# Peptides against a protein of PDB entry 2AKA: the designs that were tried, part 72

Target 1, 299 residues: chain A of PDB entry 2AKA
Amino acid sequence: MEDLIPLVNRLQDAFSAIGQNADLDLPQIAVVGGQSAGKSSVLENFVGRDFLPRGSGIVTRRPLVLQLVNSTTEYAEFLHCKGKKFTDFEEVRLEIEAETDRVTGTNKGISPVPINLRVYSPHVLNLTLVDLPGMTKVPVGDQPPDIEFQIRDMLMQFVTKENCLILAVSPANSDLANSDALKIAKEVDPQGQRTIGVITKLDLMDEGTDARDVLENKLLPLRRGYIGVVNRSQKDIDGKKDITAALAAERKFFLSHPSYRHLADRMGTPYLQKVLNQQLTNHIRDTLPGLRNKLQSQL

## One batch from the design tools (peptide; made by RFdiffusion4, then SolubleMPNN)

Design b2_p15_5_s3 (from b2_p15_5, 6 letters changed)
Fold by OpenDDE base, seed 4:
Structure b2_p15_5_s3 (fold): chain B 299 residues (1-299), chain A 15 residues (1-15)
Amino acid sequence: as target 1 above (299 residues)
Amino acid sequence: DLEALLELIDQLKAS
């Protein structure tokens, strides 16, 4: 059943080509989180490359359909420029920025029109994620005063769909009870059936505090549970610390931490990627009958 | 294209 995720990828591409993205409830994982929650770092850690826009304020301004495909080769390609293979992931970043600006302009506005990016790599599992703009409260640049609500409205277009799983990314060094990601997830998934919790910045928590209760699914229970990760610090990113080295450090962090060592085998980016692959695959399998019927009705 | 995808879905369901 390894072909299920690629099958949905083809469906996504086909629907994007005909402009029907909004009309289909495809089985997918939407990534939500506040600004600086660590979403981009999580996604980049999956690929093992720096390729997402970075900066202050709203970085992701269009939905990014990120299709990870396990392959013997490593390259990226965009649906909007078929035939062009990107092997330099800095060029991938630049293309995302350029394509975003092409549609939204230079005013840091947002658009609901997705960018479709496929990454082939020997270092990834088959996995498709929809990266959504980070939730924010403060307009920047020429953004309209209601940008917060525009972002929320965009997110709601994805996360309200029944076949959408929600990857809720929350930083541990902030009050998790006030997590933007968990709040929006609770709003649209009150029973916690479609939400997967990711806890970032565990290494940045105040001394003497930990997120053990959250990670053990005891504080804010989700059916699909929580997975903690440790991303590169901004200093590490600026210092060009290799993601592979960062993943090793992440493993060491969990193994050596008194509060997390017992959970270490169920924590970290590699485990998260595995879980997401499995959950997405199973989710696709469960939704295929309904998806088939819906597609047939649209023909 | 969509018809081909539907056929593929059917094949996967049958397997």
Scores: peptide ipSAE 0.030, ipTM 0.714, DockQ to the pose 0.081
Fold by OpenDDE base, seed 1:
Structure b2_p15_5_s3 (fold): chain B 299 residues (1-299), chain A 15 residues (1-15)
Amino acid sequence: as target 1 above (299 residues)
Amino acid sequence: DLEALLELIDQLKAS
């Protein structure tokens, strides 16, 4: 069985090296969501490590091409510093922050220049995601007053591409109709063909309410459906709750919840990883031949 | 360049 995700990884690296990443419609998954929607937590749950920048307001300020590679070894490496293997994921976080600051300066601005991070781990499925800055309406620090639109413009560079799948991350404890993620997804994918919905914070919903209709794809239908996840709470994060333990708690949450138990096998972070791996693989298979031909015709 | 990328694709598919 051909593993196509590593192939695209190498293509991404090659295109990044020549500075043409933004111009190419590579099959990929872009992660979009509002501030504090839980994007970073979802990605960290895949790896099982804390390695992404954290904080209030805007955290991700450059696109992060996160390449997860199943391997017998566990380490990370950046395209901008090949040869350096990171085994301490705190150092990975620090490198992301440093590399971000190097390009954006001290004003907490944003840059469209991607950071390419590859994580080898026995605990991951092959999966590549492009983590994008969280959508925000409020400038912080020395950010320009139009930062909201700068972020949106950056996101649009990715999500408008036909071969880009959209992982739309929305918190369940907010009005889904006002989901920044789903709004931008619908703008560029009105038929819901490229969008995968992720519903976070299901454990933070008001008592007596649930997201069953959303998760059953009955409220705002997406062809690729919705997957609910439960991330660590801020309290859990501050308390350094183990991600593995959190994943077990997530499973328990879905199994024990009256509104979600019937969906439990199609919910949770592990299932999300599997689905994304499969969908990305299939998407690559479907799109690469056409991409190759397009490139060939440009020679 | 573009040719190099195509070669990479072909090499990887052939592997």
Scores: peptide ipSAE 0.032, ipTM 0.726, DockQ to the pose 0.108
Fold by OpenDDE base, seed 3:
Structure b2_p15_5_s3 (fold): chain B 299 residues (1-299), chain A 15 residues (1-15)
Amino acid sequence: as target 1 above (299 residues)
Amino acid sequence: DLEALLELIDQLKAS
């Protein structure tokens, strides 16, 4: 049953090759969130490697179809350069940056053309995510003044699709009512049927405050609930803190926190990865019959 | 090629 994800990956690759990403409603998970919400950190924690572009402003400027595949070996492959295996994840980061710049130029513009990256690893569960540009209101550099709306329009191309699940990433140290991720999710999924909430930066909340009500699904209920995670701090990232050590610290955080201890077994990056794997697998199973019928009707 | 895509979907269903 877990093999459904790799099979859908082949469909994604085929659709990407023919440029019909918008015409087919493939079962997938789109990752949405404001700038600096912690999206990239969550994805890197799944892989256990630093491989995503970092920097100020809009870092992700093209959709990144990240296909995680459990394997005995560890390497990455891009759809745009078939046959090349990347074992150095720093080179993966550089390739993402180079491929992004090739299409968008050096003006930090955005493009709706996806980058397809497949990562084989013994440390991952089968999981496919579409990382989308972070929502922002302030253009940087030579970005167009309407960059906010360009990003929004790009996100809408994914999240409006019926078969698209939404991983809404929100920081706990900001007002959740103003979460860009949850706002866009509510707009396209008003009943909360397709949205999975991720709450980051729980370790950065003010003393005497907590996100217990959110994590217990009591404040802004989602059918698929919320999962809290603790990512590496910017200091830890700059210091190249090991992700394995960070995951251990995350576990310790939830276990030791008086407000989250009772939820600890349903929190953290490993649990999130497991839940996403299961939900995506089930979602694929549920949506494939309809997709087949739709395609067949177009023949 | 829609036919090729259908074949892939059929493989998915068979799994």
Scores: peptide ipSAE 0.035, ipTM 0.744, DockQ to the pose 0.097
Fold by OpenDDE base, seed 2:
Structure b2_p15_5_s3 (fold): chain B 299 residues (1-299), chain A 15 residues (1-15)
Amino acid sequence: as target 1 above (299 residues)
Amino acid sequence: DLEALLELIDQLKAS
C-alpha cells in the first residue's frame, strides 16, 4: 500500500496520453488560492528548489500536475518531453513557461490542458499536487475581461470532483472571511470534508493579532484542519534566499511565537508535506475500489 | 496499458 501514490501517477500519465483527463475522477489534491496567496512558495518549499514561474498577476496559466517522488537522485521530467532529465531547476522553470506559452500564446491567456511534471528528489515525500491558476478579479496585459470567470471555470473542473481534495491556501494578513480559496472550497465542499486549509503569511500579521483561532480549527472548522506555514518574503525570493534556511526560520517562528508555540509540532512546511502524503495515500486507498470498477467498465 | 494498471491495483489491494 506504500506505492499507491506512484500508482496513481501512472494512471495520470496514462490518461493524459490518451486524452481522457476530464473523464475520470482520480484521487488528487488540487491547490487553490488567490494570486499572491503563497501557493508557489509552498510547492517550491516541498522540492527545496526555485522552479515555478514568478511575476505579477496570473503566473500559473495551465494546471500543473506536480508529481513528487522520493528518490536517491534529483532531477525532473516532463510528460511532454519524454527522455529528457532536467537537473537545472532554472531550466525547469523555463520549460514550464515555454510549454505554457506554446498552448496559450503570448497574451497571458489560460488553458485547461495540464502540464505534467515529475520531480525525483531525496528531499521529498511521495506527493502529487495539481497547482491551479490563482484566482483574480483584475485582468492584466492582453487577458480577456472575463479572465476571472475563465479561471473559476477551470478550477471548478477539478474541485467539483468528489475524489479531489482541496488544498486551500489563504494569507493570514488578509480577512479570512474574504479568502478566495475558502470561498471556492465552501462552494463545492460546504461541509468541509475535502478541504485542507493552509494559512500563509503568518509572519506578516499586524502586531497584536494572530490566527490562533483559525489554526486551532475553531473559527471556520474543516474536517481536515488547518496548517500554518511561513514562506520566504518576495524580497527573500528575489535575493535568492536559501529555502533550507527559510524552513529553519519557519520552525523558529512557530516555536518562539506566544500564540503558536503550543501548535509548533503541527505547523510548518515539513509537517504539511507529511500530512499531505498521508492524506493522499489514505484517500487513494479509500477511492481505489470505486476507481477500479469505473476503469474496468471502460475497457 | 490500462489493463496492466488494473492488475497492479489488484496486487496492491491484496497486499
Scores: peptide ipSAE 0.034, ipTM 0.739, DockQ to the pose 0.081

Design b2_p15_5_s4 (from b2_p15_5, 5 letters changed)
Fold by OpenDDE base, seed 2:
Structure b2_p15_5_s4 (fold): chain B 299 residues (1-299), chain A 15 residues (1-15)
Amino acid sequence: as target 1 above (299 residues)
Amino acid sequence: DLQALLELIEELKAS
């Protein structure tokens, strides 16, 4: 029997090829958060490579279906460029930017048409995530004045689906009550059944404050709980700090912090990746019977 | 593409 995540990946690819991807309620995890919340950093930490567009404002402007596949080799491939294997992840970044610009133009607008990227690596667990544009309130450059609502409408196309899990990414150094990620999650998942909370920037909190109550699931309870992570700073990224070294520093952070030490084994990027793999696998198993029936009725 | 979908449905059925 084939692994469930690769099986759903094949379904995603097949439906994308026939242009019906938007109409299907496939079991998936959508990544949501405000701009600069740390979404891209979390995804890059899973791969261990810098490969996502960077910059100010809205960086992700199309949904990115990121399919991570455990493999003995390391390379990436795009659904829109079949047969081309990318081994240089800078070229992956450039291809994402080029493909984004091809559809959205030069106005820094957004498009709901997904980019499908598969990454084979010995350093990843099987995991598929849909990275969505960061929520914003301020248009930049030539963006339309209603860009905030365009982004929200795009996100709603994913997160309103019953089979969509929501990875809500919120920075700890901002008021959690005003988290864009948690707000949209609460809107479509008021009972917190489909939402996994990720708390970033724990290392950037004001001295004397901590997110212990949040991480212990006592402040804003989610059925699937919260996982804290520590990403590289922008300075570290610009200085090309190694992701492996950053992951070691993350582990050290949780182990040495008085407020988080007792949670350290249930925190950090590697644990998050493991949990997401397990939750996605279980979610696929639970949704497959309904999905099969729906697919059969549409043929 | 249709044949591929049918095969995937059969795999889903067997899972």
Scores: peptide ipSAE 0.056, ipTM 0.752, DockQ to the pose 0.099
Fold by OpenDDE base, seed 5:
Structure b2_p15_5_s4 (fold): chain B 299 residues (1-299), chain A 15 residues (1-15)
Amino acid sequence: as target 1 above (299 residues)
Amino acid sequence: DLQALLELIEELKAS
């Protein structure tokens, strides 16, 4: 029997090719968060490669459907350039940038048209995430003054779907009660049934403060809970610090931190990846009967 | 593409 996530990936690709129906509600995980919340870093940590566009402001400007597939080989494929296997992830980054610019232009505008990227790797678990533009209030470049609302409207197209899980990424060094990610999640998922919280930048919190209450699901409870992660700093990214080394440092951080030591085995990027794989798999299993019926009715 | 979708639907039924 085929794994459920790859099966849904094939459906996703097929629907993307013919134009996805507005009523289609495929099981998926949408990644939401403010700009610089650490969304892209989390995704790169899953792959263990630098492959996402970098920069200030809105970096992700199109939805990126990132399909991670466990494989004996390591390469990437884009739906828009079938047959081309990318083994250099710098080329993957360049292709994302080029494809984004092709549609949005150079004005840093956004487009709701997804980029579909599949990454085969022995270092990943099967997992599909939709990376969405970071929420912002300040337009940059030639962006329209209402860019904030355009982004929100785009996000809503995903997160309002019943079969969409929400990976809400919030930085710990900001007021979590005012997290853009958690706010939008609460708006569309008031019961906290579809939201998984990710807390980044735990290493950047002021001395004497911690996010223990949040991580223990005691402050803003989500049914699916919270997972803390430590991403590479911008300095580390610019210095091309190895992701493997960063993951080791992340583990060390949780193990050595007085407030997080007891949670260490349920924190960090590897654990997050595992949880998301399990959550998505289970979610697909639960939604498949309804999805099947819906698909049949639309043919 | 339609045929591919139909096949995928059948796979879903079998899952």
Scores: peptide ipSAE 0.056, ipTM 0.751, DockQ to the pose 0.099
Fold by OpenDDE base, seed 1:
Structure b2_p15_5_s4 (fold): chain B 299 residues (1-299), chain A 15 residues (1-15)
Amino acid sequence: as target 1 above (299 residues)
Amino acid sequence: DLQALLELIEELKAS
């Protein structure tokens, strides 16, 4: 049996090639969160490489369809430059930036046109995520004053789709009630059927506080629950701390924390990756028959 | 392209 995620990847590529964007209700996972919520770090942790743009303000300015494919080889490919295999992930980062700038210009604006990036790696599970721009309230540089709403409108193009699962990334060191990710998820998924909560920055919470109630799905219940992760600190990133080492530290964090040790087997980046793989696979299985029929009827 | 999409649809039907 062929893996369903790669099959949908080919569909995504085909639709992109014919100029169809977010209007297609493909089974997918959209990643949403405020700026600095840790979205990029989560994605990079899956790959085990630094390959996403970094910086202050809005870093992701186009949707990034990130297709992770388990393979014996490690390289990346962009749909916009087929045939070029990237083995240096720094070059991947540069290509994302270049392709973003090509479309958005120099004003740090946003575009709803996706970048399609496929990463082959022996270190990943099959998983496709749509990384979306971080929600912000403050324009920077030459950004339009309504950039907040432009971003929200872009996100809504994805998350309003019934077949879109929502990976809502929220930092634990901020009030969850003020989570931009959970707020937008609640708006489009009021019953919490399509939303998976990711809680980052658990290691940055004030001493004497924890997110146990959130992670146990008792505070703001989601059908698909919450998964806590620990990303590299900015200091770690600047210090070029290895992601593999960071993942080990993450495991240690959960195991050693009095509030989280009982949840440790259901926390962390590796577990998140497994859950997302399984949920996406099941979601595709459930949605493809309907999608097939819809597409066939339009031919 | 459209041809690729059609092929994928056929593949889906055969799955």
Scores: peptide ipSAE 0.048, ipTM 0.745, DockQ to the pose 0.102
Fold by OpenDDE base, seed 3:
Structure b2_p15_5_s4 (fold): chain B 299 residues (1-299), chain A 15 residues (1-15)
Amino acid sequence: as target 1 above (299 residues)
Amino acid sequence: DLQALLELIEELKAS
């Protein structure tokens, strides 16, 4: 069995279509992090396109099942509008926003109902991620005062599942001891068996400080370790800096930084994508027998 | 689609 990720993708689509997404513990990676932690940028860097909603406050308001599929062609498809191929990724962004608003309204509320998006591209590895709303403490606009807890409860529906891996995204320019991502991961995965740490904003750390101890897995050890990345700045995003150029700059950053040079081959977005592909594949292989038995018993 | 799900389950069994 070689194409395990596509197989699980089909299962995800089937369960989503019947509204039973929470009933089955599918092998998957849930992406968690505080607002502005850099989650969206990481995902866009994988695709090499700008396609996720941007803005102030909570941007991701529904779980986004992002299925990356290596292909000779480049296009996107939504499960909720089968047969429509999107080649303009700006239209993908608009569809995410429209579909989100259709369910949640315009009050910036959240919904636990996933959006399923499949992206075919020659520039991606097979990889499926569930992007979850960013953790926040302060409601904005018409959001309910308990929005923080609503988001937390939504995240818990995913990260408490035994077969769910956790991609914990934390910014380096903030105290990692206060990382919302690492806190929630530690709560549901106290032994650090299911958590992969991503450290963003390494380029924004104060002079004379570095995250070497974290990246070397010495400060807050995770079995699956940490991978540092450098995303585009907000200025670069607004200026529509090419993601390819940004990836080159990221590589240069790690190679030229005295604290990270020795880790450079195990850092950066391309390495992260490779690791996630491998870990997800292995994870599916390990969990598939149990999943098969469970499904069989439910028939 | 329940039928599609059942087919996927059978495919998993055969794998």
Scores: peptide ipSAE 0.050, ipTM 0.746, DockQ to the pose 0.103

Design b2_p15_6_s1 (from b2_p15_6, 6 letters changed)
Fold by OpenDDE base, seed 4:
Structure b2_p15_6_s1 (fold): chain B 299 residues (1-299), chain A 15 residues (1-15)
Amino acid sequence: as target 1 above (299 residues)
Amino acid sequence: AEAAVQEALELLDQF
């Protein structure tokens, strides 16, 4: 059987070329979270490379359709520059920034027009994610005063779709009951059927506190549960700490932590990748019959 | 639009 994720990737590419992405409810995972929630670090940990824009304020300003493809080779390709293979992931970052600025200008505005990036790697599972702009309250630079609402409206275009799964990224070192990611997920998925919780910054929680109740799905229950991860610190990123070394440190964190050791086999970035691959594959299988019927009705 | 839908259906026929 042909892998279902690559099949949907071909559908996404075909629809992106025709500008019809808005009208099709393709099975996908949208990544949502507040600014500095750790979204970019989670995605980079999947690839094992630094390749996403970083900075203060709104970093992701266009939807990024990130197609991870397991391959014997490691390189990236953009849909907007077909045939160019990127082997330097700093050049991938620069291309995302340049292509973002080409459409949005230099005012740090946003655009709903996706960037389509495919990453081939021996270190990834087949997985497609749509990275969305981080939720913010405060405009920065030349951003319009209503930028918060513009971001929310953009997110709603994705997360309201029935075939959209929601990867809600929330930092543990903040009040999880007030998480922007969990709030927007609860708004569009009140029964928690489409939402997967990711809890970041577990290593940055105050001494004597833990997120055990959340990770055990007892505080804010989601049908698809929660997965805790430990990302590199900003110091580790600036120091160019290798992601492979960070993943080993993450494993050690969960195994050594009194509150998390019993969950350690169901935590961390490698487990998250596996779960997302499986959930996306199953979700595609469940949704493709309905998608086929919808497409047939358009002829 | 119809060509895209047809291509999409052809891809889905492989499933």
Scores: peptide ipSAE 0.248, ipTM 0.842, DockQ to the pose 0.537
Fold by OpenDDE base, seed 5:
Structure b2_p15_6_s1 (fold): chain B 299 residues (1-299), chain A 15 residues (1-15)
Amino acid sequence: as target 1 above (299 residues)
Amino acid sequence: AEAAVQEALELLDQF
């Protein structure tokens, strides 16, 4: 029996080739959050590599279908350049930037056309995520004045699908009740059935404050709950601090924090990756019969 | 399109 996530990856690749990605409600996880919420850092922490574009404003400008595949080897492949194996993840970053600019131009515009990136690694669990542009209210550079709405409309194309799980990424050092990620998730998933909360920047909260009630699923309940993570600081990213060292620091943070110590085994990036793998696998299992019926009706 | 649907069904039959 093949792993269900790789099976869906093959379906995604096949449907991407025919331009039908928008029409098929494939089981997937869409990653949503405001700009600077820490989405890219969470994804890089899964891979253990710096490979996503960095900068101010809208960094992700096209949907990035990130297919993580557990393998004995470490390399990346793009659907748009089949047969090229990337072993340098800096080259992966450059390819994402180049391919983004090829479609959007240099104006920092957005495009709904996905980039499909597969990463083989011994350090990942099988997991497919769709990284979406960060929600913003302020146009930068030559962005159109309606960029906020363009991003929102793009997100809605993914998160409104019934088979889409939502990874809602919110920073703890901001008012979580006002989280753009949780707001959009609540709009399209009012019962909280499809949403997984990720709380970033727990290490940047003011002294004497904590996100315990959120992480315990008491403040804004989601059926799938919340997972706290600690990402590298911008200084650590700029200084090329090792992700492995950052993951060790994250573990230490949760274990040492008086408000989070009791949750520490259900927090952090490795636990998040495990949960997402399990939830996606189960979600695929639950949705495949319906998908099969839908496909059969198209014949 | 039909061929892709058929391929998809064949993939799903492996489940």
Scores: peptide ipSAE 0.252, ipTM 0.834, DockQ to the pose 0.532
Fold by OpenDDE base, seed 2:
Structure b2_p15_6_s1 (fold): chain B 299 residues (1-299), chain A 15 residues (1-15)
Amino acid sequence: as target 1 above (299 residues)
Amino acid sequence: AEAAVQEALELLDQF
């Protein structure tokens, strides 16, 4: 069963090579959330490396198909530059930026054409995620005035697909009723069947407030529930705080917090990674028979 | 397109 994610990775690569990625309802997890919701930090915490573009405004400007593969070696490879192995994750970041700019130009526009990145690591579970541009209402720099709608339209190409699971990333230090991630998830998954909630910034909530009712699935129920995480602060990222130390601090946060202690074994980045691996594997198993029948009907 | 569908089906036959 552990081989199902690598199988779908080969299907993704084959379909990407023929330009049909947009037309195929492959079993996948799309990552959605507002700008600065903590999406990139969650993905980097899975790898244990800083490798995603950083900055103000829209950082992710193309879909990033992130294929995590458990391996004895640590390196990255891109589908667009086959045979090149990256061992420096700063070079991975620079390649994402360069490949993004090659297609979008210098205007910080967006493109629906995916970047396919595979990361081999002893520190990851087999997991494939599609990181999508962060939702925004305010154009920055030379971005088109309709950039909000362009991002939404791009996200809809992924999240409307029946075989797409949605990882909805929302910050706890903002009103959950105003979460861009949960709004788009509710629009395309009104019964909450294919949405997994991630609550970030639990450490940045106002004193005397907590997200217990959200994490206990009592406020906005999702069939797949909610998982709380604590990411590094922007100051910690800029200061190059070690991700391993941050994961230990996250565990300590949940164990020591009066409102979250009873949930601590079902919270945090390592638990999220495990849940996503299991849910994706099960989702692939459930969807592959239907996908096979669809493909056979196209012959 | 047909060749790619066939390749995909061959991959799925390994399941």
Scores: peptide ipSAE 0.258, ipTM 0.842, DockQ to the pose 0.496
Fold by OpenDDE base, seed 3:
Structure b2_p15_6_s1 (fold): chain B 299 residues (1-299), chain A 15 residues (1-15)
Amino acid sequence: as target 1 above (299 residues)
Amino acid sequence: AEAAVQEALELLDQF
């Protein structure tokens, strides 16, 4: 059953190599959220390494197809540099930055051309995610004034596809009714069939407030529900706080919080990873027969 | 395009 994700990874690699990413509705999970919603931190917490670009403004400027593969060894490989194994995840970060800049230039522009990154690790479940640029309303540096719409159009190329699941990442310390992630998800998935909600920054909510109604799926119901997570603070990231220690702190947060204790076994990054693996595997199983038929009809 | 479709089908036929 777990072999379905590696199959789709090979399909993604084949289609990326020929530039025909638009013509196949491959079963995948697109990660959407506003700038600073915590998307990159969620992905790094799955790997247990710091490897994504960090900074102010739009950090993710190309789609990143992140293929996690459970393995006895830990290393990364890029589709654009086949045969090079990366064991230092700082070099992985630098390669993402360099490959992004090679295509977009230094103007902090965006490109719809994906970067394909495969990470082998004993600490991951088989999981493929497409990290997408963070939604923003304010251009920074040399970004074009219409950058908001360029990002939106790029996201729409992924999230409008019927076989695309949507991981909608929203911060709890912001009005959820104003969540850019949930707005775009509701636009393309009005019945909430394809959307999984992730609520970040639960530890940064004002005293006497909680996201219980959201996490219990009562406020903005999604068929696939919501999962709360606690990411490292920017101070913890800058201080190089270990991700394992952060995951233990996340577990403690949910167990100790009066509003979340009863949900604690259905919260946190490890549970999210498990759910996404299961959801993606099931989704692939359901969609592959239709994909095969579509491909056969093109021959 | 046809070669890519054929390759994709061959990958799917492994299942």
Scores: peptide ipSAE 0.252, ipTM 0.839, DockQ to the pose 0.495

